# Peptides against a protein of PDB entry 4Z63, part 78

Target 1, 334 residues: chain A of PDB entry 4Z63
Amino acid sequence: LCLGMNDLTGNIPEDLFHLKRLNLLGIQENRLSGSLSREIRNLSSLVRLDVSWNLFSGEIPDVFDELPQLKFFLGQTNGFIGGIPKSLANSPSLNLLNLRNNSLSGRLMLNCTAMIALNSLDLGTNRFNGRLPENLPDCKRLKNVNLARNTFHGQVPESFKNFESLSYFSLSNSSLANISSALGILQHCKNLTTLVLTLNFHGEALPDDSSLHFEKLKVLVVANCRLTGSMPRWLSSSNELQLLDLSWNRLTGAIPSWIGDFKALFYLDLSNNSFTGEIPKSLTKLESLTSRNISVNEPSPDFPFFMKRNESARALQYNQIFGFPPTIELGHNN

## One batch from the design tools (peptide; made by RFdiffusion4, then SolubleMPNN)

Design b2_p13_8_s4 (from b2_p13_8, 4 letters changed)
Fold by OpenDDE base, seed 4:
Structure b2_p13_8_s4 (fold): chain B 334 residues (1-334), chain A 13 residues (1-13)
Amino acid sequence: as target 1 above (334 residues)
Amino acid sequence: SSSSYITTDIPDL
């Protein structure tokens, strides 16, 4: 049953939960309100539940043990409160959980040893607090993780060295500390292609440790951290780099010539730093900017990117990395 | 853009 993108109001009729053969319930992009009924438990054949972009409130019902076929739960952009229900946090069938932009709170706890199918997790823009869950790497299929805009005070857990499934990781604005430790841990994530750390590590030094290596890194965003230091030499070994944003830091020194050796680099923002010297001539040789046909149908993160203006609440949403225009931004350096 | 940065942090919608 697909009823998305309408002007439906009120609550879900209780009789809808009598549809025991229903595999897909999509009611996204409406004005549905009230609590999400516990009677969802009656939808024992449900594979996909999409309640996103509504006015739902209250706690998410703890009924996911009665939904043994549920693979997709999309509840982003609602008013959900409380924690992740225990049955949801233990779901062996769930592939994708999206609860971004809610009011979920407390300590983030997932039973990753039970969540054997989880490949995408979006819990960005919630009220989770405490530390990052150390057991996330036990979610052996977890590829896409957005935890942006939560209050995860502290450091990236050492256990994330073992996060082999991790490909896309977003931690923007999560009150993280110790960038040196974070990078030192995350370099062990052999499948990591996208790393977004914007609005963390406030005033720390960006490590220039030649022992750091991110072999498959395509997207690095560490903007607006007030980071000190220089362009990190370790980044020169990330030969697949496509997008680099280090804007709104306090980085100094020269822009190194190796920045122009990235064959796939189509977006570079080093603006609002304290870089000095000459613009590297190698930037004029970026192959990605000279070739018109970057129709790269590459896998992208499930979470959106936002180009945020520093003084504006308005952000432009980009669902794909290649949605960003080819850019070299070096403005507002000293 | 010189006045912008990339994030995955969204404002509360």
Scores: peptide ipSAE 0.516, ipTM 0.879, DockQ to the pose 0.722
Fold by OpenDDE base, seed 5:
Structure b2_p13_8_s4 (fold): chain B 334 residues (1-334), chain A 13 residues (1-13)
Amino acid sequence: as target 1 above (334 residues)
Amino acid sequence: SSSSYITTDIPDL
């Protein structure tokens, strides 16, 4: 049953929960309100539940033990409160959980040893507090993780050295500290292609440790951290780099010539720093900007990116990395 | 140039 993208109001009719053979319920992009009914437990054949972009409130019901076929739960952009229900946090069937842009709170806890199918987790823009869950690497299929805009005080856990499944990671604006430790840990994530750390590590030094290596890194965003230091030499070994944003920091020194050796680099923002010297002539030879063949078919994160133009403006949303225009921004380096 | 930066923490509106 697909009823998304309408002007539906009120609650879900209780008689809908008698549909025991229903595999897909999509009611996204409506004005549905109140609590999400516990009677969703009666939908024992449910594979996909999409309640996103509504006005739902209260706690998410603890009924996911009665949904053994559920692979997709989308509840982003609602008013949900409380924690992740125990049955949801233990779901062996769940592939994708999206609860971005809610009011979920408390300590983030997932039973990753039970969540054997989980490949995508979006909990961005919630009220989770405490530390990052140390057991996330036990989610052996977890590829996409957005935890942006939560209050995860402290450092990236040492256990994330073992996060071999991790490919796309967002931690923007999560009150993280110790960028040197974070990068020193995350370099061990052999499948990491996208790393977004914007609005963390305020006023720290960007490490220039030549022992750091991110083999498969395609997207690095560490904007608006007030980071000190220079362009990090370790980044020159990330030969697959496509997008780099280090804007709104306090980085100094020259822009190195190796920045033009990245064959796939189509987006570079180094604006609002304190870089000096000449613009590298190698930037005029970026193959990605001279050739029309952008490989449009590469896997992207499940979470959206946003270009925030200024503090007061609405951000532009980009659902795909290749949605960003080919860009070289070197402005405001005075 | 529009002074911008990339992030992932913007709420849906």
Scores: peptide ipSAE 0.519, ipTM 0.890, DockQ to the pose 0.774
Fold by OpenDDE base, seed 3:
Structure b2_p13_8_s4 (fold): chain B 334 residues (1-334), chain A 13 residues (1-13)
Amino acid sequence: as target 1 above (334 residues)
Amino acid sequence: SSSSYITTDIPDL
């Protein structure tokens, strides 16, 4: 049953919960309000639940033990409060959990040893606090992780050296410290292709350790961190780099010539730094900017990107990396 | 553009 993208108001009719054979309930993009009924437990055949973009409030009901076939739960952009309910945090069937842009709070705890099917987790823009969960690498299928705009004080856990499933990771604006430790840990994530660290590590030095290596890194965004240092030499070994944003830092020195050796690099923002010297002639030879044949069919993160302009509340949303226009931005290095 | 940066921390409107 798909009722999304309407002007539906009120609550879910109780008789809907008699649909024992219902595999898909989509009621997203409405004005549904009140608590999400615990009677969703009666939908024992449910594979997909989408309640996103509504006015739901209260706690998420602890009934996911009665939903043994549930693979997809989308609840982004609601007013949910409290924590992740225990039955949801232990769901062996769940592949995707999206609860971005809610008011969820407390410590983030997932039973990753039970969540054997979890591949995508979006908990961005919530009120989670404490530390990043050290046991996230125990979620052996977890590829996509957005934890942006939470208050995860401290460092990336050492256990993330073992996060082999991790491909897409967003931690923007999460009060993280120690970029040297974070990069030193995350380099062990052999499948990491997208790393977004914007608005963390305030005023730290970007490490220039030649021992750092990100083999599969395609997207690196570390904007607006006030980072000091220079263009990091270790990045030159990330031959698959497609998008680099290091804008709004305090990086100094020359832009190195190797920045033009990235065959797939179509988006480069080094603006609002303190770079000096000449623009490398190698940038004029970027194959991705001369040929339109960027493979648009590459896997992308499940979380959206945003281009934020100044202090404006309005950001442009990009659901795919290739939605960004081909860009070389080197402005405002004076 | 010189006045922008990429992030993932924007709430849905």
Scores: peptide ipSAE 0.538, ipTM 0.894, DockQ to the pose 0.707
Fold by OpenDDE base, seed 2:
Structure b2_p13_8_s4 (fold): chain B 334 residues (1-334), chain A 13 residues (1-13)
Amino acid sequence: as target 1 above (334 residues)
Amino acid sequence: SSSSYITTDIPDL
């Protein structure tokens, strides 16, 4: 049943929960309100539940033990409160959980040893507090993780050295500290291709440790952290780099010539720093900017990106990395 | 744009 993209109001009719053979329920992009009924438990054949972009409120019902086939739960952009229900946090069938842009709170707890199928987790823009869950690496299939805009005080857990499944990681605006520790841990994530750390590590030094290595790094965004230091030498070994945003920091020194050696680098923002010296001539030879062959079919993170203006609430949404225009921004350096 | 940065946090509307 697909009833998405309408102007439906009120609550879900109770008779809908009698549809015991229903595999797909999509009621997204409506004005549905009230609590999500516990009677969703009666939908025992449910594989996909999409209730996103509604006016749902209250706690998410603890009935996911009665949904043994549920692979996809999309509840982004609602008014849900409380925690993740215990049955949802223990779901062995769940592949994707998206609860972005809600009012979920408390300590984030997932039973990753039970969540054997979880590959995508989006909990961005909630009210979770405490520390990052140390057991996230126990989610052995977890590739996409968005935890942006929560209040995760402290450091990236040491256990994330073992996060072998991690490919796309967003932690923007999550009150994280110790960028040196974070990078020192996350370099062990051998499948990490996208790392977004914007609005963390306030005023720290960007480490220039030649022992750091991110072999598969394609997207690095560490904007608006007020970071000090220089262009990090360790980044020169990330030969697959496609997008680099280090804008709105306090980085100094020269832009190194190796920045033009990245064959796939199509987006570079070093603006609003304190870089000095000459523009490297190698930037004029970036193959990605001279050749038309951008592979549009590369895997992208499941979470959206936003190009935010510093002085404006207005942001442009980008659902794919290749949605960004080919860019070299070096403006507002001293 | 020189006045922008990339993030993944939803801006307050």
Scores: peptide ipSAE 0.548, ipTM 0.889, DockQ to the pose 0.728

## One batch from the design tools (peptide; made by RFdiffusion4, then SolubleMPNN)

Design b2_p14_1_s1 (from b2_p14_1, 4 letters changed)
Fold by OpenDDE base, seed 5:
Structure b2_p14_1_s1 (fold): chain B 334 residues (1-334), chain A 14 residues (1-14)
Amino acid sequence: as target 1 above (334 residues)
Amino acid sequence: SYITTDEPVRTEPP
């Protein structure tokens, strides 16, 4: 049953939960309100539940043990409170969990040894607190992780050295500290292609350790951290780099010539730093900006990106990395 | 401007 993108109001009719053979319930992008009924448990054949972009409130019901076929749960942009219910945190069938932009709180806990199918997790823009869950690497299929805009005070866990499935990772604005430790850990994630760390590590030094290596890194965003240091030499070995944003930091020194050697680099923002010297002539030879043949068919993160022009509450949303225009921003350096 | 995954209060299409 697909009823998304309407002006539906009120609550879900209870009689809908008698549809025991229903595989897909999509009621996204409405004005549905109240609590999500516990009677969802009666939908024993449910594979996909999409309740996103509504006015739902209260706790998410602890009924996911009665939904053995559920692969997709989308509840982003609601008013849900409380934690992740125990049955959801133990779901062996769940492939994708999206609960971004809610009011979920407490310590984030998932039973990753039970969640054997989980490949995408979006819990961005919630009220989770404490530390990042150390057992997250035990989710052996978990590829996409957004935990942005939560209050995860402290450091990236050492256990994330073993996060071999991780490809897309977002931690922007999560009160993280120790960028040197974070990069030193995350370099061991051999499948990591996208890393977003914006609005963390306030006033720290960006490490220039030549021992750091991100083999498959395509997208690095570490903007608005007030980071000190220079353009990091270790980044020159990330030959697949497509997008780099280091804007709104306190980086100094020259822009190195090797920045123009990245064949796939189509978006570069180094603006609002303290870079000096000449613009590298190698930037005029970026193949990605001279040829139309950017392979648009590369996998992207499941989580959206936002381009903020200022500290305003408004931003442009980009659902794909290749949605960004080809850009070289070097403005506001001195 | 800068890129983030920090979801703003209001989003606009590109």
Scores: peptide ipSAE 0.596, ipTM 0.848, DockQ to the pose 0.481
Fold by OpenDDE base, seed 2:
Structure b2_p14_1_s1 (fold): chain B 334 residues (1-334), chain A 14 residues (1-14)
Amino acid sequence: as target 1 above (334 residues)
Amino acid sequence: SYITTDEPVRTEPP
């Protein structure tokens, strides 16, 4: 049953929960309010539940043990409070959990040893506090992780050296510290292609350790961190780099010539830094900017990107990396 | 401008 993209108000009619054979319930993009009924437990055949973009409030009901076939739960952009229900945090069937842009709070706890099917987790823009869950690498299929805009004080856990399934990682504005440790850990994530760390590590030095290596890195965004240092030499070995944003830092020195050797680099923002010297001639030879055939069909993260003009400004939403125009931004340097 | 995954209170489609 798909009733999304309407102006429906109130609660879900109780009689809807009599549909025991229902595999898909989509009621997204409405004005549904109140608590999400516990009676969703009666939908024992449910595979997909989409309640996103509504006015739901209260705690998410702890009934997911009665939903053994549930693979997709989308609840983004609601007013949910409390924690992740225990039955949801232990769901062996769940592939995708999206609870982005809610008011969920407390420590983030998932039983990753039980969540054997979880491949996508979006908990961005909530009120989670404490540290990043050390056991996330135990979610052996977890590929896509958005934890942006939470308050995860401290460092990236050492256990993330073993996060082999991780491909897309977003941690923007999560109060993280120690960029040197974070990069030193995350370099061990052999499948990591997208790393977004904007608005963390305030005023730290960007490490220039030649021992750092990100073999499969395609997207690196570390903007607005006030980072000091220079263009990191270790990045020159990331031959698949497509998008680099290091804007709004305090980086100094020359822009190195190797920046033009990235065959797939179509988006480069080094603006609002303190770079000096000449613009490398190699930038004029970027193959991705001269050839029209950018493959739009590459795997992308499930979480959205935002282009922000400043901290208080409205943002443009980009659902795909290739939605960004081919760009070279070097403005506002010395 | 800069790229982030920090969702602002108000977003607009591109």
Scores: peptide ipSAE 0.581, ipTM 0.857, DockQ to the pose 0.482
Fold by OpenDDE base, seed 1:
Structure b2_p14_1_s1 (fold): chain B 334 residues (1-334), chain A 14 residues (1-14)
Amino acid sequence: as target 1 above (334 residues)
Amino acid sequence: SYITTDEPVRTEPP
């Protein structure tokens, strides 16, 4: 049943929960309100539940043990409060959980040993607090993780060295500290292609450790951290780099010539730093900007990107990396 | 401008 993108109001009719053969319920992008009924438990054949972009409130019901076939739960952009229900945090069937842009709170806890099918987790823009869950690497299929705009004080857990499944990681504005430790850990994530760390590590030094290596890194965004240091030499080994945003930091020194050696680099923002010297001539030879069409048909993060002018401004939403225009921003440097 | 995954209160389509 697909009823998305309407002006439906009120609650879900109770009789809808009698549809025991229903595999897909999509009621997204409406004005549905009230609590999400516990009677969703009666939808025992449910594979996909999309209640996103509504006015739902209250706690998410703890009935996911009665939904053994549920693979997709989309509840983003609602007013849900409380925590992740225990049955949801233990779901062996769930592939994708999207609860971004809610009011969920408390410590983030998932039973990753039980969540054997989880591949995408979006909990961005909630009110989770405490520390990043150390057991996330136990979610052996977890590739996409958005935890942005939560309050995860502290450091990236050491256990994330073993996060082999991790491909796309977003932690923007999550009160993280110790960028040196974070990068030192995350370099061990051999499948990591996208790393977004904007609005963390305030005033720290960007490490220039030649031992750091991100082999498959395509997207690195570490903007607006007030980071000190220079362009890190270790980044030159990330030969697949497509997008680099280090804007709004306090980086100094020259822009190195190797920045133009990235064959796939189509978006470069180094603006609002303290870089000096000449613009590398190698930037004029970037293949992606001269003649090469970059394939848009590659795996991408499930979480959206936002281009913000400032912290208070509206943002342009980009759902795909290649939605960004080919860009070289070097403005507001020395 | 800068890129983030920090979702603002309001977004504009690309």
Scores: peptide ipSAE 0.583, ipTM 0.859, DockQ to the pose 0.481
Fold by OpenDDE base, seed 3:
Structure b2_p14_1_s1 (fold): chain B 334 residues (1-334), chain A 14 residues (1-14)
Amino acid sequence: as target 1 above (334 residues)
Amino acid sequence: SYITTDEPVRTEPP
């Protein structure tokens, strides 16, 4: 049943929960309000539940133990409060959990040992506090993780050295500290292709440790951190780099010539730094900007990106990396 | 401008 993108108001009719054979319930993009009914437990055949973009409030009901076939739960952009219910945090069937842009709070806890099918987790823009959960690497299929805009004070856990499944990781504006430790840990994530760390590590030094290596890194965004230092030499070994944003930092020195050796680099933003010297001639030879055939059909993160002009401005939403226009931005380096 | 995954209160399509 798909009733998305309407002007529906009120609650879900109780009779809807009598649909024992229902596999898909999509009621997204409405004005549905109140609590999400516990009677969802009656939808025992449910595979996909999409309640996103509504006015739901209250706690998410603890009924997911009665939904053994549930693979997809989308509840982004609601007013949900409380924590992740225990049955949801222990769901062995769940592949994707999206609860982005809610008011969920407390310590983030998932039973990753039980969540054997979880491959995508989006909990961005909530009110989670405490530390990053050390047991996330125990979610052995977890590829996509958005935890942006939460209050995870401290450092990236050492356990994330073992996060072999991790491909796409977003931690923007999560009050993280110690970029050197974070990069030192995350370099061990052999499948990591996308790393977004914007609005963290305020005023720290970007490490220039040649021992750091991100073999499969395609997207690196570390913008608006007020980072000091220079262009990191270790990045030159990330031969698959497609997008680099280091804008709005305090980086100094020359832009190195190796920045133009990235065959797939189509988006480069080094603006609003303190770079000096000449623009590398190698940037004029970027193959991705000269060739018409950028393969648009690459796997992308499940979480959206936002182009933010200033703190007060509306952001442009980009759902895919290749939605960004080919860009070389070197402005405001004085 | 800078890229973030920090979701603003209001977004616009590109």
Scores: peptide ipSAE 0.614, ipTM 0.857, DockQ to the pose 0.486

